# Peptides against a protein of PDB entry 4A54: the designs that were tried, part 52

Target 1, 94 residues: chain A of PDB entry 4A54
Amino acid sequence: MSVADFYGSNVEVLLNNDSKARGVITNFDSSNSILQLRLANDSTKSIVTKDIKDLRILPKNEIMPKNGTKSPSTNSTKLKSAETYSSKNKWSMD

## One batch from the design tools (peptide; made by RFdiffusion4, then SolubleMPNN)

Design b2_p18_8_s2 (from b2_p18_8, 8 letters changed)
Fold by OpenDDE base, seed 3:
Structure b2_p18_8_s2 (fold): chain B 94 residues (1-94), chain A 18 residues (1-18)
Amino acid sequence: as target 1 above (94 residues)
Amino acid sequence: SSLEKELSEKLEKSLKEL
């Protein structure tokens, strides 16, 4: 199989320095042997393949911790319903 | 490349362990 067959997979990557990265495989640069991951914050991390000690594919059901990007508090600015002042123009036809 | 092959083998191994 090629690395491209795993695009869209969630992975945990263990680096040689014992640090970890988690993300979705979005691309592989074959010329430079660089794996690209989309992280939970929608940023992209580039990892040189030689720095990878180990990796695991995460099950689809593992909810990647959505970094609680604070849903922008939709300040429901209650648009105060502009009271339609019904100007009853009583047109008296005399 | 040799590194690409190594990475693909690691991915394949991980897939089998699921």
Scores: peptide ipSAE 0.657, ipTM 0.923, DockQ to the pose 0.650
Fold by OpenDDE base, seed 1:
Structure b2_p18_8_s2 (fold): chain B 94 residues (1-94), chain A 18 residues (1-18)
Amino acid sequence: as target 1 above (94 residues)
Amino acid sequence: SSLEKELSEKLEKSLKEL
């Protein structure tokens, strides 16, 4: 299966620094290996795949993030940097 | 990529565990 098959899934991501993020998978940038999550506050967080220790898909009966604006597609844009849940570096595009 | 494959495998595993 591809990562795209899981768009719209609610996931809990465990990062290598033991921090957690919960959100709906909205996009994956294959060129930069960046996973985008829509959070409960309708913000978008970018996570570099190398920083992911583990993840789980949450059952539909669990609390899901608020349905808000979907993240913009990164498929056509090479990102210079990504704001990760563990990083202070803000997400930027070329 | 190798990272994309790893992520896909983690997602697939998690789906199977539901």
Scores: peptide ipSAE 0.631, ipTM 0.921, DockQ to the pose 0.635
Fold by OpenDDE base, seed 4:
Structure b2_p18_8_s2 (fold): chain B 94 residues (1-94), chain A 18 residues (1-18)
Amino acid sequence: as target 1 above (94 residues)
Amino acid sequence: SSLEKELSEKLEKSLKEL
């Protein structure tokens, strides 16, 4: 998996200095190895990957502070397979 | 990068622990 697969995930990051940051993963700079988090106050925090001691993805049910940023509802558009009922109307002319 | 791989592995591990 790539880091990009986790965009939109709410995470708690534990840094090497034992400080913590919580936010939504918005971007990863592969060139500089920088993880970007959107914080509860809508600010962006950039974290150098080498400074990350540990991280955890937070479950959706943990009350993200109600800043009304709708977690992008992954509308799993259930592509209802439109069963194309090919009703072959075989028009039999008698 | 090695760091990107490490980060992705940490994320993947965390996902499995949900």
Scores: peptide ipSAE 0.647, ipTM 0.922, DockQ to the pose 0.766
Fold by OpenDDE base, seed 5:
Structure b2_p18_8_s2 (fold): chain B 94 residues (1-94), chain A 18 residues (1-18)
Amino acid sequence: as target 1 above (94 residues)
Amino acid sequence: SSLEKELSEKLEKSLKEL
């Protein structure tokens, strides 16, 4: 299997410094051996593969702690398309 | 790469442990 087969998987990564990261696998840079995770706050974290001690796939039913990101109420400011009234300036040449 | 292979093996192992 390739790393690409796991895109979209939610994972917990244990780093060599014993820190942890959780996120969805979005990409792998083969040239630099960098794993990219989308975090719960929609930011992207890049992890160098050599720094990964261990990794586990999280089950789909694990309620990722919903950081209460208030769904930004997209106030759809209805940009009223300013109807450019083409005022036909009828230049009456006198 | 060797690192990519190692990462894929870790992912595959983790999938089997679910």
Scores: peptide ipSAE 0.657, ipTM 0.923, DockQ to the pose 0.626

Design b2_p18_8_s3 (from b2_p18_8, 7 letters changed)
Fold by OpenDDE base, seed 3:
Structure b2_p18_8_s3 (fold): chain B 94 residues (1-94), chain A 18 residues (1-18)
Amino acid sequence: as target 1 above (94 residues)
Amino acid sequence: SELEEKLSKKLEESLKEL
């Protein structure tokens, strides 16, 4: 199998420095041996293959940690209802 | 490359563990 067969797979990568990265495999640079992961924040991380200690494919049902897209706090700017000052035109009919 | 083969093998082995 080639690395390209795993494009779109969600993986956890353990690096030689014992740090971890999680993301979807988007590309592999064969010339430089660089694995590219799309992270939960939609950024791309490039990992040199020599720095990989281990990796595992995550099952599809593992909810990618939804980066809590901070739902834009719709600051419900309560548009203060413009109090329509109904100017009661007192029609004084003389 | 040797590194690509190593990575492919790791991915393949990981697939077998699912």
Scores: peptide ipSAE 0.610, ipTM 0.909, DockQ to the pose 0.633
Fold by OpenDDE base, seed 2:
Structure b2_p18_8_s3 (fold): chain B 94 residues (1-94), chain A 18 residues (1-18)
Amino acid sequence: as target 1 above (94 residues)
Amino acid sequence: SELEEKLSKKLEESLKEL
């Protein structure tokens, strides 16, 4: 299985410093080994995998505080690739 | 990566405990 198979899972992460983080797995950066969690306040926390001591998936039946999961409106904000209009600076040498 | 595989394994083991 890959980490991507667990996207959308609610997890509790225990860090090496004995702090805890809870959130939904939203992404994993394979190049940097960084796990991204969406927290209850809709902020994103990035966790370096080497700092993870342990983790557990939280059961769905635990009364997660009803953060109204507004269905992620996949507003695919098409990041309009800023068409870098190559302004042809015509340097008119007069 | 090795770290990704380690993380995936931890997640997989956690799933078995549910």
Scores: peptide ipSAE 0.608, ipTM 0.909, DockQ to the pose 0.651
Fold by OpenDDE base, seed 4:
Structure b2_p18_8_s3 (fold): chain B 94 residues (1-94), chain A 18 residues (1-18)
Amino acid sequence: as target 1 above (94 residues)
Amino acid sequence: SELEEKLSKKLEESLKEL
């Protein structure tokens, strides 16, 4: 398999300096051995392969911490329970 | 390159662990 077969995969990269990076594989520069990741903030990080200590593919169900994407403000539309006011039409017969 | 092969192998092994 080639690195290109994993484009679009979400990965966690452990670097030799024990720092971690998480992102989607967008490109690999074969000439320079540079892995390109798109981060949660839509920025791009380039990682030299020699600096990679370990790498794991993240399962699709793992909620990437969305950096800075405002959680859609769940406008809790308070469903105002429309209290159906039973208008008692008191027909007073006179 | 050797580095590309090492990276692809790491990715492949990681895929087997999912």
Scores: peptide ipSAE 0.611, ipTM 0.910, DockQ to the pose 0.696
Fold by OpenDDE base, seed 1:
Structure b2_p18_8_s3 (fold): chain B 94 residues (1-94), chain A 18 residues (1-18)
Amino acid sequence: as target 1 above (94 residues)
Amino acid sequence: SELEEKLSKKLEESLKEL
């Protein structure tokens, strides 16, 4: 089974630093091993797979706190071309 | 990749727990 089979799943991610993130899996960058989550505020969070300690899929019946965002109407958002987010890896781990 | 396989496995195992 591939990561792509789980696109649209709502997940809770536990990171190695014991922080948590919740969101819908929107993409996986296989080249960089980066998982992309859409958060409740419609922002996108990128998580490096190596930083993931644990992960669970949330059941559909768990009412994500609906921040009142209307069900995204299935407007065919054309997958705009992957703008190469130049990840300036300026994570200087100094 | 190894990391992709690790993530896929975690997702698969989590699916079995639902």
Scores: peptide ipSAE 0.607, ipTM 0.908, DockQ to the pose 0.624

Design b2_p18_8_s4 (from b2_p18_8, 9 letters changed)
Fold by OpenDDE base, seed 1:
Structure b2_p18_8_s4 (fold): chain B 94 residues (1-94), chain A 18 residues (1-18)
Amino acid sequence: as target 1 above (94 residues)
Amino acid sequence: SELEKKLSKKLEESLKKL
């Protein structure tokens, strides 16, 4: 089974730093081993797989606080080509 | 990749526990 088989699953991720993240799996970057989660606030969090200590799939009945965003109607909006958001990781470590 | 396989395995194991 591939990671892609779990797209749309609600998960809780425990990181190596003991922080937790909850969200829906939206994508996996196989080249960089990055898991993408959509959070409750509709933001996207990218998690490097090597930083994952543990993971659990949440049952569908666990009411994540639905911010009232309607179930995105599966309108087949063509996955427009992932414009490489070259996130200039200008992590200015100042 | 090895990391992808590790993640997939964790997801599969979690699915079995539901």
Scores: peptide ipSAE 0.618, ipTM 0.914, DockQ to the pose 0.617
Fold by OpenDDE base, seed 5:
Structure b2_p18_8_s4 (fold): chain B 94 residues (1-94), chain A 18 residues (1-18)
Amino acid sequence: as target 1 above (94 residues)
Amino acid sequence: SELEKKLSKKLEESLKKL
């Protein structure tokens, strides 16, 4: 089994400094042994594998704290189609 | 790499605990 088999999994990572990170596994850099997580704010965190003390996969039903993605209220700015008033250039040739 | 193998093993072990 490879790390790539777990892409898309939600994980909690415990680091050697006792800090924690939660996110979705998006990539693994084999050359540098770096695990990449997408966080709840859509940012990416890179974690060096040597700094990982432990990790757990989170069950799908654990509501990642939905940072309320405020659905951007598509303020449908009705771009009022500027009715191009065809200014009838009345060429009055008098 | 050895580190990749270690990480994959930890992930696999975590999956078994679900």
Scores: peptide ipSAE 0.623, ipTM 0.915, DockQ to the pose 0.644
Fold by OpenDDE base, seed 2:
Structure b2_p18_8_s4 (fold): chain B 94 residues (1-94), chain A 18 residues (1-18)
Amino acid sequence: as target 1 above (94 residues)
Amino acid sequence: SELEKKLSKKLEESLKKL
């Protein structure tokens, strides 16, 4: 099986620092080994696979307790949105 | 990659425990 076979699964990820993340698997970057989760607040969390200690798939029927687990402040390095430099080539034809 | 295989295996094992 591939990681892609689990897209849409709700998972709890235990990190090496003993923090937890819960979300739906939306993508996996094979080049960088990064797992992407959609969180309950519709934000995306990127997790480096090497930082994963363990994981479990959550059953659909488990009412995820709204435990306000403080999302560990992942220093999401704000991938600076590549500002599409629309180089307006104003070719001023004077 | 080896990391992808490891992650896939963990997911598979988790599925078996449901």
Scores: peptide ipSAE 0.615, ipTM 0.914, DockQ to the pose 0.600
Fold by OpenDDE base, seed 4:
Structure b2_p18_8_s4 (fold): chain B 94 residues (1-94), chain A 18 residues (1-18)
Amino acid sequence: as target 1 above (94 residues)
Amino acid sequence: SELEKKLSKKLEESLKKL
């Protein structure tokens, strides 16, 4: 998988200085190894990958503290989990 | 890059923990 496969994901990033950033992955600059996050205030934060200690993807159901400003309609691109729906067509012959 | 691969791996691992 590439970093681009995670565009639109909401993440919490732990930096090497033990600070945290939360935002939606909007872009990755492969040339400079810079991750771009859209923050809750619609600003963009650029994070150098070498400064990332750890990260986690936040579940969709985690109530982000709604700071009262209208969160822009993040088109949640559903990461299609490839659920192989085994459609058991049980053709019951009578 | 190696850094991109590292970041991608961390994202993949995080996805598995959901």
Scores: peptide ipSAE 0.615, ipTM 0.915, DockQ to the pose 0.660

## One batch from the design tools (peptide; made by RFdiffusion4, then SolubleMPNN)

Design b2_p19_1_s1 (from b2_p19_1, 7 letters changed)
Fold by OpenDDE base, seed 3:
Formats: structure tokens, sequence, C-alpha cells
Structure b2_p19_1_s1 (fold): chain B 94 residues (1-94), chain A 19 residues (1-19)
């Protein structure tokens, strides 16, 4: 079994410095022993395997908290439609 | 249990490359 068989798996990686990373395995560079993870923010993190203290595969259904990029609140500036007051010209017949 | 086994297999796969 190769590391490539685990592409698409969601993993938690514990590094030797006690930091943690969570992401989907997207690639493995065998020549350099680098594991690539896609993070919740769609960025890619490269991890040298020698720096890995421990790892585990996570269930697929764990909703990675999408760092909800707050969709820029489209401040729908309500363009106040300038109500064109059609001034009824009252034609006073004299 | 299944995830633990898969995790073990992944670890083994990584260790084989580091040797």
Amino acid sequence: as target 1 above (94 residues)
Amino acid sequence: EELEELTKKLKEALEKILK
C-alpha cells in the first residue's frame, strides 16, 4: 500500500513541535518526503514527514469548520431609486 | 476500528519511504 492510496483522506497531523494540522491529503513527494495537505481555507500546507510525530485519519463527515470566509456582506447599498416625482403640471385654464 | 487500521497502514506506508 502506498501513500497515494490515501489521497482524499482527511487527516490530523501532530508535528514534533506539538503543532497540529488538519487537512485532506492531496499529494506526496516521495523524493523529498513531503506530504501536502489542503486546509479548510483551501490553502496547501507542505509537511516534511520527518517532522511528523503522529497522525490519524478523520471520519469523512467531520465538517471541517469551513472558515466561513464571511462572504463579503454585499452591502446592498439600497440604491434609493430616485422616485421621479412626475410633477403633474396642473394646466389651469383660465 | 476501521479508521485505526487505515491510520496504521498510512503510518507504515510513510515509514517505508523514510527507510
Scores: peptide ipSAE 0.581, ipTM 0.891, DockQ to the pose 0.602
Fold by OpenDDE base, seed 2:
Structure b2_p19_1_s1 (fold): chain B 94 residues (1-94), chain A 19 residues (1-19)
Amino acid sequence: as target 1 above (94 residues)
Amino acid sequence: EELEELTKKLKEALEKILK
């Protein structure tokens, strides 16, 4: 699989500085290793991959940009319906 | 479980590019 297969996925990214970003993957620059997220306020955040400590894919519509977006439709990937996750330091996933 | 597997695949895809 490629990173492009996950365009439209909602993700939470934990950075090396312990900050977090949540958004939809809109692009990946392979030449510069930059992941682009569209945030809830419709702004775009560019993240250098080396600055990523951890990441996880979120259920649909957990945290979405105001303009809305669609999850990618592929034969290999499927996201479950929206769920509410509590704020916690240790991540759990289905 | 499904999201965990997808997350793993995404991480692998990113790692593959960085190598």
Scores: peptide ipSAE 0.570, ipTM 0.891, DockQ to the pose 0.579; fails the geometry check
Fold by OpenDDE base, seed 1:
Order: sequence, then C-alpha cells, then structure tokens
Structure b2_p19_1_s1 (fold): chain B 94 residues (1-94), chain A 19 residues (1-19)
Amino acid sequence: as target 1 above (94 residues)
Amino acid sequence: EELEELTKKLKEALEKILK
C-alpha cells in the first residue's frame, strides 16, 4: 500500500511544534518527503514528513473547524472510511 | 476501529519511504 492510496483522504496532522493542520491529501513528494494538504481556504500546505508528530484520518463528512468554511471536497479513494466520528479524547479514533 | 486501521496503514506507508 502506498501513500497515493490515501489521496483525497481528510486528515488532521499534528506537527512537532504542536501546531495542527487539517486538510485533504492531494500529493506526496517522495523525493523531498513532503506531504501536501488542501486546506479549507483552498490553499495548499506542504508538510515535511519528518516534522509530523502524529496524524489521523477523519471521516469524509467531518466539518473542518473554520468559521464560514465548508469541508473541502474529497477525491475518491481506494479505501473506505467511517461516516460517523466519536472521540473519547482529541486523538481517539473510531 | 476502521479509521484507526486506515490511519495505521497510512503511517506505515509513510514510514516505508522515510526508512
């Protein structure tokens, strides 16, 4: 299984500096180890993979915490994800 | 949990490239 199999997945990324990013995986540059996310404001964020502390895949229907902004459209993926989300803590998974 | 399993697979896919 490759990173490309997850293109279109909505993810939350926790960086080593404790900042967070939410977006849809649009690309992975293996040569530079850069994960690209499309954010709610339609901008692209490039994340160096070594700077990732943790990440999680979010439900397709998860609302991004942006005022007045809808969740970005997701591309079809080869993987099925849950439609409901319930967490016991900020990093719990269904 | 389905999302946990998918997350694990994604992490593994990333690790294969980094290591």
Scores: peptide ipSAE 0.563, ipTM 0.891, DockQ to the pose 0.549
Fold by OpenDDE base, seed 4:
Structure b2_p19_1_s1 (fold): chain B 94 residues (1-94), chain A 19 residues (1-19)
Amino acid sequence: as target 1 above (94 residues)
Amino acid sequence: EELEELTKKLKEALEKILK
């Protein structure tokens, strides 16, 4: 199956810098390996797949943080510190 | 359990693109 089959799924992404992002998968750019998430504040965050350390699909009722910055939908996006939150909680799968 | 399986499938899907 493809990444597109998971559009609309709520995910938590752990980045290589140990920051986390939570959002709904809205798009995936296969050419540039960019994953796009809709955040709790309705902004969009673009994540370079190679920067992903781990990820998990969240239950529908899981609370997402509202902290984040709107990122443009581009094929190449630089991650911003303000768009992520620190990995303070233990990483686990549900 | 179901989420773990789906997560695995998502990871596999991403991995296939990177290879």
Scores: peptide ipSAE 0.575, ipTM 0.891, DockQ to the pose 0.694

Design b2_p19_1_s2 (from b2_p19_1, 9 letters changed)
Fold by OpenDDE base, seed 1:
Structure b2_p19_1_s2 (fold): chain B 94 residues (1-94), chain A 19 residues (1-19)
Amino acid sequence: as target 1 above (94 residues)
Amino acid sequence: KKLEELTKKLKEALEKILK
């Protein structure tokens, strides 16, 4: 599988500086190792892959916790996945 | 878990390019 197979997936990214970003994967620049996310405010965040500490794919119905912003037009995973979310811990997955 | 499996696949896809 390639990264392109996950375009359109809604993900939460934990960076090495412990900051988080949530968005939809829109592109991956393999030459520069940059993952691009479309955020809830419709801006694009470019993340250097080496700065990623962890990431997870969110359920299709996952609401982006952005105040005063709309959910992305597409927040579903590109591939079929569970639509439930476990609250066991911040990184728990179903 | 499906989401965990998909996440693993995504991580593997990224690692293939980085390594």
Scores: peptide ipSAE 0.577, ipTM 0.893, DockQ to the pose 0.562
Fold by OpenDDE base, seed 3:
Structure b2_p19_1_s2 (fold): chain B 94 residues (1-94), chain A 19 residues (1-19)
Amino acid sequence: as target 1 above (94 residues)
Amino acid sequence: KKLEELTKKLKEALEKILK
């Protein structure tokens, strides 16, 4: 069985520095021993396999917490529509 | 149990490349 058989699998990787990465395995560079993960933000992280302390495959249904990029709060500046007060010119006939 | 087995297989696959 090759690493390629696991492409598309969602994994949690624990690195030697105790940092964690979660993503989908998209590629493996056998020449350089680099595992590539697609993260929740659609970015790609390259991990050198020698730096991996532990890993596990996650179930497919675990909603990867979309790092909700806080949609920039469109500060809807309520443009106060300048109410054009149409001054009714009361034409008083005298 | 299935995920653990798959995880083991993935680890083994990676270890074979590092040797």
Scores: peptide ipSAE 0.587, ipTM 0.893, DockQ to the pose 0.596
Fold by OpenDDE base, seed 2:
Structure b2_p19_1_s2 (fold): chain B 94 residues (1-94), chain A 19 residues (1-19)
Amino acid sequence: as target 1 above (94 residues)
Amino acid sequence: KKLEELTKKLKEALEKILK
């Protein structure tokens, strides 16, 4: 799987400095290894992958960006062997 | 658990790029 398969997923990121960020994955720059999150206030946070200590995908009922924020559409091919949690693919996940 | 498995896959995808 690629990082692009997770565009639209809501994640919590724990950084090496012990700060946390929550947001929707909107983009990944493979050349610079930068993960972009859209935060609850509609701002965009760029995170260098090497600064990530831990991360987890959040269920849809947890903190999400404000209503009205459009998640970018992903045209990545869904892999048959794995489910992808995204804003567009809405199903129950345990 | 689906979310745990998906989280693992995301971590693996990120790690693959860094290697």
Scores: peptide ipSAE 0.577, ipTM 0.893, DockQ to the pose 0.596
Fold by OpenDDE base, seed 4:
Structure b2_p19_1_s2 (fold): chain B 94 residues (1-94), chain A 19 residues (1-19)
Amino acid sequence: as target 1 above (94 residues)
Amino acid sequence: KKLEELTKKLKEALEKILK
């Protein structure tokens, strides 16, 4: 069984610094061992697996993030998103 | 019980990658 089998699962992650994060697993970077969570505010949090102290899958009846467009990672670690959103900057002069 | 089992499997999956 792979981590990808758990995409879409709502999880609570306890980090080594005793902080907690809750979100839906959206991606896993196996090369860098980075787990991506979509948070309640639809932002994405990247978590280095070695920083995880504990985790658990939450029941569906608990608070889940909204479904929608994922925002870029809020962490310092830059990750390549599963979905690439391109914005075109248009500039017009009056 | 089901969630505990799934959690265990997820942990195992993560552990396999770290090894």
Scores: peptide ipSAE 0.587, ipTM 0.892, DockQ to the pose 0.624

Design b2_p19_1_s3 (from b2_p19_1, 7 letters changed)
Fold by OpenDDE base, seed 4:
Structure b2_p19_1_s3 (fold): chain B 94 residues (1-94), chain A 19 residues (1-19)
Amino acid sequence: as target 1 above (94 residues)
Amino acid sequence: KELEEKTKKLKEAIEKILK
């Protein structure tokens, strides 16, 4: 089995810093070991697998917090998504 | 249960890539 077999699953991720993230698995970058989650606010969170302490698949009816995920994210912006990235670095000048 | 088994399989799938 591959991680792709679990796309669309709701998961809770416990990170090494004891923060949690909840979302739907949308992609997995095997080359960089980055798990991509769609959060309740429709944003995308990229998590480095090495930062994961534990994870579990949630029931389909599990409620996800909209803004409560305080998990570290990667700076990866190469994942295909039409949604906003929580870890996307942007620089702009006034 | 089903979710526990799926969770285990997902963990295994991730671990296979990391090794």
Scores: peptide ipSAE 0.613, ipTM 0.907, DockQ to the pose 0.569
Fold by OpenDDE base, seed 1:
Structure b2_p19_1_s3 (fold): chain B 94 residues (1-94), chain A 19 residues (1-19)
Amino acid sequence: as target 1 above (94 residues)
Amino acid sequence: KELEEKTKKLKEAIEKILK
């Protein structure tokens, strides 16, 4: 299967610099290895896949964080903070 | 877990292109 099969999925991406991005997969540029996410504010974020440390698909009912934050709000989510993840190297997943 | 398996498949799909 291809990345295109996951278009529309809500994902959280952990980058190598321990920043996080959360959004819906809208496109993947295979030529440039760029993953495109639509964020909560309807803006688009392009992520170079080599900068991705980890990623996970979120439940459909998962609340998207407000754009402009390096880490999503942890309220009612099982997502660990970037700092916690970097130390434990583990994410909780449903 | 369903989401875990889907995540794994997505990662594999990305890796196929990067390699």
Scores: peptide ipSAE 0.616, ipTM 0.907, DockQ to the pose 0.592
Fold by OpenDDE base, seed 2:
Structure b2_p19_1_s3 (fold): chain B 94 residues (1-94), chain A 19 residues (1-19)
Amino acid sequence: as target 1 above (94 residues)
Amino acid sequence: KELEEKTKKLKEAIEKILK
């Protein structure tokens, strides 16, 4: 299994500086170990994997970043919050 | 706990590249 198998997954990333980023995995550069996330504002954030303290895959029913596709069957809701924030909360996963 | 398992697999996939 490779990181590419998770493209399109919505994830929350906790960085070493205690900031958080939420986005959809769009790419992984194996040569440079860089994870790319599409954020709620449709911008791309590149994260060096060594800067990741923790991460989790979010449920499909949670708010996701806007996608650039015009698919009428896509039930995606744009995340209306800061793409990067600092919070001290306990994570829960199903 | 499907999300936990998927998260674990993602972490493992990333770790394989770093090693």
Scores: peptide ipSAE 0.616, ipTM 0.906, DockQ to the pose 0.729
Fold by OpenDDE base, seed 3:
Structure b2_p19_1_s3 (fold): chain B 94 residues (1-94), chain A 19 residues (1-19)
Amino acid sequence: as target 1 above (94 residues)
Amino acid sequence: KELEEKTKKLKEAIEKILK
């Protein structure tokens, strides 16, 4: 059997750094030993197989938790608009 | 048990390429 026989399978991958990835196997690059996963947000993740600590195939019906892409907190630096205080020149007519 | 067996086969397939 080859890795290609498992294309379309939903997998959970545990990496050596203890991070986890969940996705559908879409491709495997044998030359570079790279496993490609399609994630819940339809993005793709490439994983070097040497970095895989463990993996398991998941049931088809498991709702892949949408990896909430932490929307980069755009630190909207509120540029404090310099309120140009228009100094009302009170023209006192002496 | 079925998923476990499939998982084992996938692991073996990956290991064969790494050798």
Scores: peptide ipSAE 0.624, ipTM 0.908, DockQ to the pose 0.569

